# Designs tried in a protein design run: peptides against a protein of PDB entry 3T6J. Part 311

Target 1, 375 residues: chain A of PDB entry 3T6J
Amino acid sequence: PIVESYIGFIESYRDPFGSRGEFEGFVAVVNKAMSAKFERLVASAEQLLKELPWPPTFEKDKFLTPDFTSLDVLTFAGSGIPAGINIPNYDDLRQTEGFKNVSLGNVLAVAYATQREKLTFLEEDDKDLYILWKGPSFDVQVGLHELLGHGSGKLFVQDEKGAFNFDQETVINPETGEQIQSWYRSGETWDSKFSTIASSYEECRAESVGLYLCLHPQVLEIFGFEGADAEDVIYVNWLNMVRAGLLALEFYTPEAFNWRQAHMQARFVILRVLLEAGEGLVTITPTTGSDGRPDARVRLDRSKIRSVGKPALERFLRRLQVLKSTGDVAGGRALYEGYATVTDAPPECFLTLRDTVLLRKESRKLIVQPNTRLE
Target 2, 372 residues: chain A of PDB entry 3T6J as posed
Amino acid sequence: PIVESYIGFIESYRDPFGSRGEFEGFVAVVNKAMSAKFERLVASAEQLLKELPWPPTFEKDKFLTPDFTSLDVLTFAGSGIPAGINIPNYDDLRQTEGFKNVSLGNVLAVAYREKLTFLEEDDKDLYILWKGPSFDVQVGLHALLGHGSGKLFVQDEKGAFNFDQETVINPETGEQIQSWYRSGETWDSKFSTIASSYEECRAESVGLYLCLHPQVLEIFGFEGADAEDVIYVNWLNMVRAGLLALEFYTPEAFNWRQAHMQARFVILRVLLEAGEGLVTITPTTGSDGRPDARVRLDRSKIRSVGKPALERFLRRLQVLKSTGDVAGGRALYEGYATVTDAPPECFLTLRDTVLLRKESRKLIVQPNTRLE

## One batch from the design tools (peptide; made by RFdiffusion4, then SolubleMPNN)

Design b2_p28_1_s4 (from b2_p28_1, 15 letters changed)
Fold by OpenDDE base, seed 5:
Structure b2_p28_1_s4 (fold): chain B 375 residues (1-375), chain A 28 residues (1-28)
Amino acid sequence: as target 1 above (375 residues)
Amino acid sequence: PVVRYVLTDEVASVVRSDTTFLDYVVNR
């Protein structure tokens, strides 16, 4: 088997300012079969980047083809194991030197197992479909999230010598119609400027890229889905995201107005965006469970994903990228924190829903070192 | 031969549950 490892100060999720890395390391074995799917995605990445909803001037000038592998983790030392990673975690290096994508395959595989009787917040008619396509939809979302999410977008920079990496006279902000008014100065980074929202904001951008691009026929083809199967994968991917947005409330602390998990905050933001789109796209309905206690159901109208969901996500995702590229912290914070706000305001009453989410909370998980066997 | 990495049944029963995309594994 092909063995991979890394070690060092890598992820900054435990830093409130999003800058200081936590020491971590892993040893893993390459999953060749899963890696092959991601390599096909890599081969199409440069073309797919053009499908993202921002002008080419806001995309990297040159796409640097990364390695993308799926790894079965033997050991992971750290505070938590991600489903995927994109390294290095320095946007300046990603712009100039490229990056590497890793999917932690066996972490995802364990998570694929869903017991129907324990599946919360879905309509009965969606449960079997959800169970069937959860795994495949994960593969699609992870690939897009890491490669085309974290791997996309340009930061406008003025270096220490005063030179710009963009043409100030010709590049236009698509949101304002004006020339670029802000950028990163020498020594400024994504994390240093956006600080407390940087991690969650970036995860939200990456998740949004996944949802947006999974609608593209070429993406589904790359992963081997066509016809009704492709549509089901899309549906389940979007359904999972809106459900995740509801589940995210577990990780909100009302007393402190704080989110405790960056990805969950991101998913809640996406839920809010899709709810704002209206038109019956997403509906969250409080219900009563079989035990007589509060429950809820999330409904996603499949027929409105492209007509209502995609345009809403397009606009939102473009705004995320434009604000990121220009280093507009004030605008970015206003946008993101606006959607990340949790209140009990009607019609959603999110704080009340949070109580329901906590009531239906799943059992504690424990990831341990796997055993190896020959087949 | 194909090498697989698996959990024991006992451990798998503890780990296997519904989850979301791209999380750090958080014990609830």
Scores: peptide ipSAE 0.025, ipTM 0.507, DockQ to the pose 0.151; fails the geometry check
Fold by OpenDDE base, seed 4:
Structure b2_p28_1_s4 (fold): chain B 375 residues (1-375), chain A 28 residues (1-28)
Amino acid sequence: as target 1 above (375 residues)
Amino acid sequence: PVVRYVLTDEVASVVRSDTTFLDYVVNR
């Protein structure tokens, strides 16, 4: 088998300031079949990057073909096992040297083991569809998230010699209509500037890219879905995201006004964006469970994904990228923390919903090291 | 005949509940 590994101080999710990496390492076996699927996505990456909702001036100057590998993890040493990774975790290096994407396939496979009777917060009519397409939709989302999410966008930089990697005279901020007024200076990184929101913000951007680009027929085709199947994959992907946004409330600590999980915070933000879009796109309805205790249902109107959801996400995603590119921490923080705020304000009453989410919380999950054998 | 290395299902067998994707598997 092809063995892949890495080790070092890599992910900064556990650093409150998003800067210090946690010591992490893994040993994995390459899943050739799944890797081939992602390689097809890589082959289309240059074209798909152009579909992202920001000007070319905010995208990488030169396309660097990345690697994308699906891995079956044998050993993972760290505080948590991701479903996917994109390294290095320096955007400046990503845009100049390239990057490596991996999907931890067997981690995702664990996630696929959904029991219908335990599936919370979905309408009954959606449960079977969700179970059927959860796996495939995850594959799509992971590929897009890592490759075209984390792998997209340009940081505007002034180097130590004073040179800019963009034309100050011609590049226009699409949000303001003005010339670029901020950038990263020498020694400044995404994490160092955006600090406490950096990880979650970036995950939100990457997740948003996934949702946005999964609407593109070419993407679904790459993953082998056409017609009704493609539409179902799209629907389930979006449905999963809005559901995840609700589930995310578990990881919010009201008394500290903080989030304990970057990806979950990101998913909540996306939920807020899609709720803000209105027009019946997303509905969260408090209900009463069969046990007589509080429950909830999330409904996504599939017919409004493209008409309502996509434009909302497009605008939001563009703002995320522009603020990231320009190193506008103040603007970025205002935007992101605004959507990440959890209150009990009607109609959503998120703090009340949080109680419901906690009530319906699943038992602790355990990930254990697998073995291999000849077969 | 093709000989392959097979990953056992220990991981999948232990975790039989919903989880989100593209994050660290959160042990609660």
Scores: peptide ipSAE 0.020, ipTM 0.528, DockQ to the pose 0.189; fails the geometry check
Fold by OpenDDE base, seed 3:
Structure b2_p28_1_s4 (fold): chain B 375 residues (1-375), chain A 28 residues (1-28)
Amino acid sequence: as target 1 above (375 residues)
Amino acid sequence: PVVRYVLTDEVASVVRSDTTFLDYVVNR
């Protein structure tokens, strides 16, 4: 429909256990132009899913073509307005019944209007490029995140009758080289098993899918980018992610050792993964601002995205998926919480950087109900 | 003619900012 709406208990981000949904709702109108791009992405989804770094046995047995629509939000009732939505949120339902993807286009547009002088933590040479391509890169990232991120991966399940949805004798865990040793039993879900890390873990997987697949020329072509523009979109998308990982520190509470925002935690994890890759891919440099107070700069080496970044992300993303598929909570927690740990250990000194982030933070932006015009 | 709904300039100018709080909706 031209007018879209939803209402109900949808997102569980405010529940520490990731189980209870917040009641929210929206009314939006379809952005036809962007929806057409997402439709092309959907048309390529089955092929692009094969590009993800896990065996087909860890992917859905049958691809179910989802709906994907870009929406301009007229009204949103909730604690926060997302950039994208993938529903239903239940993996079992997504696997069996399909799913719907929504991009909230005008929410993204609001996010793009950053004044150059207020843009923190970037090199001066990157600021103009960042401002120019942040919007387009977000469109790419959101599309991939929702459709191929949340829409990908298989859960290994044993049903109430004892039947498996995978061949126990032939399916091999690519990380261990062994047969599958764990799965979801009847009544177990992603959220029930992974609990406190479920939301953030899944967001991290989805964001990683976005970064990983945005490197694919077909993806950029779908969104209308080629040549130098495509490379700039890729660069800015990755740059935005590593910057977001730094900004994420605002949402960490050291005293409680917890994160207050699942997506930001996810972005920090990705930053840690890319920092671990080393080789000068990502550099965070503490500096002094013009005001004489602490500042920082994030540098991403464009030339190392494919050579260093992609392989690191590939390995990480594969591990995320394998652990998710097998219901390996212990392994999943060890991996994810390891990267999500914030300490003041050198060389990064993240707790110190957090102070810098807090010092440089801007006031929370309010999204106001928009008026619309016809074009 | 193709009908496209866009934010009005007046509202867009007020709300446009670097949104760090971009959430993707996953409740599973």
Scores: peptide ipSAE 0.019, ipTM 0.479, DockQ to the pose 0.192; fails the geometry check
Fold by OpenDDE base, seed 2:
Structure b2_p28_1_s4 (fold): chain B 375 residues (1-375), chain A 28 residues (1-28)
Amino acid sequence: as target 1 above (375 residues)
Amino acid sequence: PVVRYVLTDEVASVVRSDTTFLDYVVNR
């Protein structure tokens, strides 16, 4: 088997300021079959980047073809195991030197193991479909999230000599219609500027890229899905995201007005965006469980994903990118924290829903001391 | 014969815990 290992101060999810990496390391074995799918995605990445909802001037000047590998983790030392990794975690280096993508396949496999009777917050009619396509949809989402999410977008920079990496006279901000009025100065980074929201904001951008691009036929084709299967994968991917947004409430601490998990905060933000789109796209309905206690159901109207969901996500994703590119911390914070705010205001009553989520929560599955065998 | 190494899922997924900071997907 092909063995890979990483070690160092890599992920900063435990740093409230998003800058200090946690020391972590892993040993893993390459999953060749899944890696091949990701390599096909890599081969199409440059073209797919053009499908993202921002002008080319806000995209990287040159796409540097990365490696993308699916790994089965044997050992992971750290606070937790992600499903995917994009390294290095330095946007400047990603722009100039390139990057590597990793999917942790067996982490996803563990997540795939869902018991129907314990599957919360879904309509009965969606449960079987969700169980069937959860795995494949996750593969699509992770691939897009890492490669075209974290791997996309340009930061506007003025270097120490005063030179810009963009044409100040010709580049137009698509949100304002004006010339670019803010950028990263020498020594400023994404994390240093956006600090407390940097990690979650970037995860939200990456997740949004996944949802947005999974609608593209070429993406589904790369992963081997066509026709009705492709549509089901899309539906389940979006359904999973809106469900995740509800589940995310577990990781909000009302007393501190604080989120404890960057990805879950990101997913809640996306849920809020899709709820705001209205038109019956997403519906969360409080119910009573079989045990007589509070429950809830999330419904996603499949027929409105493209007509209602896509435009809403497009606008939101573009705004995320523009604010990131221009280093507009004030605008970015206002946008993101606005959607990340949790109140008990009608009609959603999110704090009340949080109580329901906590009541229905299950323990997280962990990969611990995996063994191997010969076949 | 071709030698293949396969991860044993029964052992790998035995432990359940509350949460971690780095999870892409939280199974709840």
Scores: peptide ipSAE 0.018, ipTM 0.461, DockQ to the pose 0.230; fails the geometry check

Design b2_p28_2_s1 (from b2_p28_2, 13 letters changed)
Fold by OpenDDE base, seed 1:
Structure b2_p28_2_s1 (fold): chain B 375 residues (1-375), chain A 28 residues (1-28)
Amino acid sequence: as target 1 above (375 residues)
Amino acid sequence: MKYVLTDEVASVVTGVDPYLDETVGVEP
C-alpha cells in the first residue's frame, strides 16, 4: 500500500483571525481506484478552469498540474477530520509552486450511510434520491472544491521591487469596468488581509466553484455519470448544499454574532445567495413534525438550477473572486458578511429556523479510526 | 495484496456527516 501522511500547523479554522494553523496530522492509505477518477479530473483541470466566471487575467498565469489522491484515513490527529484538503494553504505558493489535493474517501463514505428516517429537512420525495446520490455527488463536489476551487484564481500582487504580476494598464475589473485599483503588497497574504473571514470566504468560493462547475457535462462524464444519472447527481449536489445551509445554523452563535464553523458559514452564505435569486429556486418551509414540534423542509426546484441558480451563483462567484484577487477587503467583507448575517427577518426567519435546526439535530457521533485488514 | 477498511468499524460511525464537524472552527 501507498502510505500518505502529513503533520504540522496546517488549517487555520480554529484561529479567530484565520491566520494561525492548528497542529494536525494524519496517516492514510491511498485508494488507487478512487484516485484514478480524480486524476481524470486533473487532466481536464486546465480546460475547466476556463469555464470559471472570471476573465483569464484573474486566473493563474500558468496551470500547474497538481496531484490529486483519494486517501483512506487510518488515523487523524486534530480537532476535526476534513473531507478534502488542498495544500499548501498559501495562495502565493499555489500560484507559483503548485499544490496537492487529497480526498479523505473513507470520511466521506461514513457520511453516505445516512438513514432515511433520520434525514431531516428534506421533502419525502427527495429523500431516496438524496440517499442514493449523496455519495457520488460528494465525490464530484469534493473534487471540484479542492482542485478547481482552492486551486483556482489569481492574487494580484505588487512585489517588494514594485513590480506587478499583472498589467495595470490592460487588466480590467469585470465588476467595475475599470482598471485594477487594489492588490496585495509585499508580505500581504489572503489570510492576513481578510483575516476573520478569510477561511470561510475561501471555503465559500470553493463550494461555489463545485456547484457551478458540476453543471458542466464534462465534469459529470469524468465521474462516469450521463443522462438522467448526471442530472440527479447535479440535483442532489445542489440540494445537499442548500440543506447544509440550513443545517449550518447550528454553528451560529447569536449571542456572539459569530460562526463556529467556516464551512458551514460558507454553506449558509450560498443558501442565502440562492434564496436571493428567488423565482422559487429554493424554498424553506417551516412545518410541524410528527411529534408536534417544529420542523422544516427545504425544496430545490430542479428545473430552475440552470436558469436561476447558475446565473445567481455565477455573479456571486465572480464577485468573490474579483474581490479576492484585488485584495479588496472592505468590499469582500461587506459582501460576505452581508450574506452571512443571521437575523429573524421574514420570510426566512433564520433565527427561528435555527431553533428548529437545534431541535432536530442528532447527537454528535464519533468518527472511529478504522483498522485495515489484508485480503 | 489489498488493504481493506474493516466494515465493523465503518458501521459504528454510520450517519456521521463530515460537514457537521463542530470541532472545526472557533468555539466561544
Scores: peptide ipSAE 0.020, ipTM 0.543, DockQ to the pose 0.198
Fold by OpenDDE base, seed 3:
Structure b2_p28_2_s1 (fold): chain B 375 residues (1-375), chain A 28 residues (1-28)
Amino acid sequence: as target 1 above (375 residues)
Amino acid sequence: MKYVLTDEVASVVTGVDPYLDETVGVEP
């Protein structure tokens, strides 16, 4: 339809257990031009899913072609406005019934108006590229995040009758080399099992899918980027993610050892993964600002994205999916919380960096929603 | 007839994270 809306209990980010949805609703109009790009992405989705770093046995048995629409939001009632949505949020329903993706295009557009002088934690040489390509890279990231992130992966399930949705004898865990030893039982869901980490973990998986697949030339082509432009979009997308990982520290509460924002926690985790990869891929350097106060710079070596970054992300993303598929809460929690831990240990000294992040904190962002007129 | 947005929703502070909701947080 030209006008789209939804209402209900949708996102569970405000629930400590990730189970109870916040009541929200929106009214939006379809952006046909941008929707066409997402439709091309949908057309390639089945093939692109095969590029994800897990065996087909860990992917959905049958690809269900979803809808993907770019929307311009007229009104949104809720605690916050997302840039993208994949619904329903129930993995079992996504797997069996399908899903719908939306990109809130005009929300993304607001993010594009960054003032160069206010852009924190980037090298001067990167600022112009960042400003130029942040918007386009967001479109790519959101599309991949929603469609191929949230829309990917299989949960191994034993139904009420005791039947499995996978062959216990032949399916092998790629991490262990062994048969599958855990699964979701009847009544168990992703949220119920993974509880406090479920939302952030899933966002991390989805963001990782975005970073991983944005390296694929076909993806960039779908969005209209070729040659040097495509490489710049990739670079800025990855740069934005590592920067976001640093910015994420604002949403960590040291006294409570907890995160207040699921997406930001996810981005910090990704930053940690990429830092762990080493080899000069990502460098965070404390500096002194022009005001004489603490500052920092994030550097991403463009030349090492494919050689160092991609393999690191591949391994991590595969582990995320395998643990999710098998319902291995203990393993999943150990992995995810390990990367989500914030300490002041060298060399990064993240707690100290957090102070710098807070010092350089930007003003609160507000979204004012538009009206429409006839032309 | 084509409906067009009257204002670009760009009225807000630069550097918006597309997934960032500062109000969506859980603390004990």
Scores: peptide ipSAE 0.041, ipTM 0.557, DockQ to the pose 0.202; fails the geometry check
Fold by OpenDDE base, seed 4:
Formats: sequence, C-alpha cells, structure tokens
Structure b2_p28_2_s1 (fold): chain B 375 residues (1-375), chain A 28 residues (1-28)
Amino acid sequence: as target 1 above (375 residues)
Amino acid sequence: MKYVLTDEVASVVTGVDPYLDETVGVEP
C-alpha cells in the first residue's frame, strides 16, 4: 500500500492563544478510490475558488495545485483525530508555497455510524434521510472545508522591506468601500494576530465555505451526486450543520463564557447566522421527549437554503474573509464573538437549550485504531 | 494482493463531530 505519514507540532487548537502547536503524528494508507474524487475536486479548485464571495484581490494571487488524498489512518497520535487536514497551517505559506489536503476516510466512516433511535434533535421525517446521506454529505463538506476553505483566501502583508503583496491604491475593501487600511506586518501571522479566536474563526470560515460551495452543481457532480441525490446531499449537509450548531452548546461553559471546542463554536456561529437570516429557514423548537424530559427539534426548510441561507452565508463568509485578509482583529473579534455569544435571550434561549443538549448528551466515541491484513 | 482495513469502534454515538478533537478550552 501507499503509506503516508506526518509528525510534528502541527495543530494549535489546544493553545488558548492559538499559537503553539501540539504534537501530532499519524501513519496512514492511501485510499486510492476515494482519493480520485478529491483529485477531481482539485482539478476544479481554481475555478471553484472564483465562486467564493470575495474579490479576486482577496484570493491568492497564483493558484498552486494542491495535493488531496484520502487516507485510512492506521495509527494516530494526538489529542484528537480529525476528519480532514490542511497543512501547513501558516497562511503565508499556503498562499505562496502551496498546501496539502487529506481526508481521513476511516475516521469519517466512524462518524457515519449512527442509530436512528439515538439520533437527537431531528424531525422524524428527516431521520432516515439524514442517516442515509450523512456520510456522503460529510465527504463533500470535508473536501470543501479543507481544499477550498482552509486553502482559500489571501492575507495582505507588508514584508520586512516595506513592500506590500497588494496594490494599496487599487484594492478596495468590499465591506467598507475604502482602500485597505490594515494588513499583516512582518512577523505577524493569522494565529498570532487573532489569537484566542483564530482557530475557531478559521474553522468557521472553512465550514462556511463548505456549505456555500456545496450548493454548486459542479461540486456535487464531482462527488457523484446528481438530481435528487445532489439535493438530498445538500439538504443533509446543511441540516447537519444547523444540528451541529445546537449540539455545540455542549461545549460552551457559561460560567467562564468559554468555548471548549473550536469546531463546535464555529458551527454554533453558523447556526446563529442562519437563524438571523430568518424567513423560516431554521427553526429550533423545544419539545418534550418520550421520556417526559426536555427535548428539541431542529428544522431546516429545504426550499429556503438557496433563497435565504445562501445569501446570508455569503455575506457572512465575505466578512470573515475580508477581516481575515486585512488583519482587522477588532472587527473580526466583534463579528465572530458577537455570533458566538450564548445567552438566554428569546426566542432561542440558548442557555436553556444548552440544558436540553446536555440532558440528551451522548457518550463520546471511542475509536480503536485499525489494522490491516493481506488478502 | 490487497490490504484490507479492519477498523473497530468501542462506542458509537450519533451527532458526532467529524473533527474529533479533544476539549481544548480551559475551565475556570
């Protein structure tokens, strides 16, 4: 088999300041069949990048063909096992030198496993569809998340010699209509500058890219979905995200006003964005479970994904990118923390919902490292 | 000749985060 591995101080999720990498390493086997799908995505990446909701001036100047491989992990050393990886984690290197993407296929497979009777917070009529398409939708989301999420966008930089990697006279901030007023100075990085929100913010951006671009017919086609199947994959992907936003409340500590998981915080933010869009796109309804205890249901109106959801996400995603590109920490923090705030304000009453989420909490998965055999 | 992957899950849950990170936040 084709063996792939990496090792080092890579991910900074466990650093409160987002700067220090923790030790991580894995050994994996290439899944050729799944890798082929991602290669098709790579082949379309340059074009798909243009579909992202920011001006080309906020995208990388030169497209560098990345590598994207699906991996079956044999051994993983780290605090958590991701479903996907985009490296290096330095944005400046990503835009100047390129990057590599991997999907941890067998990790995703584990994530696909679900029992209908234990599936929380979904309408009954969505459960079977969700179970059916959860896996495929995850494949799409992870692919987009890594390749076109983490792999997209440009940081405006002034180098040590004072030179800019953008034209100060012509590049306009699409949010303000003004010239660019902030950028990264020499030595400043995404993580160092955005610090406590950097990881979650970036995950939110990447997840948003996934949701946004999964609406593109070409994307679904790449993954082998057309017609009704494509629509179902889209629906389930979005449904999964809004459900995840609710589930995310488990990872919020009210007493500390703190989020304990970057991806979950990101998903909550996305939920808030989509709730803000209104028009019946997303509805969270407190209910009573069969056990007589509090429960909840998340409803996503399929018919409003494109008409309501997409525009809302587009605006939000553009803002995320613009603030990231310009190194506008104040603006970025205000935006992101605003959506990440958890209160008990009506109509959602998120703190109350959190109690429900905790009540319905499921045990964390225990993943046993796989083995291989010759056949 | 083919290598066949054998995986095992000790416990399976629904609503799982596809990014199976350990809790990263610092509690008070």
Scores: peptide ipSAE 0.028, ipTM 0.572, DockQ to the pose 0.171
Fold by OpenDDE base, seed 5:
Structure b2_p28_2_s1 (fold): chain B 375 residues (1-375), chain A 28 residues (1-28)
Amino acid sequence: as target 1 above (375 residues)
Amino acid sequence: MKYVLTDEVASVVTGVDPYLDETVGVEP
C-alpha cells in the first residue's frame, strides 16, 4: 500500500490568534479509487478557478498543480480529526510554492453512520435522500473545499522592497469600483491580520466555494454523478450545509459571545446568508417532537438553489474574497461578525433554536483507530 | 493484495464536521 504520514506543528485552530500550530500527526493508507476522483478534480482545477466569482486579478497569478489523495487513516494524534486537509497552512506559500490536499476518507465514512431515526431537523421526505447522498455529497464538498476553496484567491502584497504583486493602477476592487486601497505589508499574513476571525472566515470562504462550485456540471461529472443523481447530490450538499448551520449553534457560547469551533461558525454564517436571501429558499420551523419536547425542521427549496441561493452566495463569496485579498480587516470583520452574531431576534430566534439544538444533541463521535489485515 | 481496515468503532454522530476539534474562541 501507499503510505502517507505527517507530523509536526500544523494546525492553528487551538491558538486564539490563529498563528501557533498544534502538534499533530497521522499515518494513513492511500485509497486509490477515491484518489482518482480527486485527481480528475485537480486536472480541472485551473478551469474551475475561473468560475469563482471574483476577477482574475483576485485569483492566483499562476496555477500550481497540487497533489490530492484520499487517505484511510490508521492512526491520528491530535485534538481533532479533520475530514480534509490543505497544506501548508500559509497562504503566501500556497500562492507561490503550491500545496497538497488530502481527504480523510474513512473519517468521512464514520460520519455517515447516522441512522435514519436519529436524523434531526430534517423533513421526513428528505431523510432518505439525505442518507443516500450524504456521503457522496460530502466527498464533493471536501474536494472543492480543500482544492478550490483553500487553494484559491490571491493576497495583495507589498514586499519589503516596496514592490506590489498587483498593478495598483489597473486593478479595480469589484465591490467599490475603485483602485485597491489596502494590502498586506511585509511580514503581515492572513492570520496575523485577521487574527480571531481568520480561521473561521477562511473556512467559511472554503465552504462557500464548495457550495458554489458544486452547482457546476463539470464538478459532478468528475465525481461520477449525472442527471438526477447530480441534482440530488447538489441538493443534499446544500441541505447538509443549512442543517449544519443550525447544528452549529451547539458551538456558540452565549455568555461569552464566542464560537468554539471555526467550521461550525462558518456554517452558521452561510446559513445566515442563505436565510437573508429570502424568497423561501431556506426555512427553519420550530416544531414539537414526538416526545413532546421542542424540535425544529430545516427546509431547503430545491427549485430556488440556483435562482436565489447561488446569487446570494456569489455576492457573499465575492465580498469575502475581496476583503481577504485586500487585507481589509475592518471590512472583513464587520461583514463576518455581522453574520456570525447570534441573537434571539425574530423571526429566527437563534438563541431559542440553540436550546432546541442542545436538547436534540447526540453524543460526540468517538473515533477509534483501526487495524489492517491482508486479503 | 488488499489491505482492509478492521476494528472500526464509532459513537453517535452529530452531523458532518470537517474538523472534529473545539477551539478557544477569543473575540475582541
Scores: peptide ipSAE 0.033, ipTM 0.561, DockQ to the pose 0.169; fails the geometry check

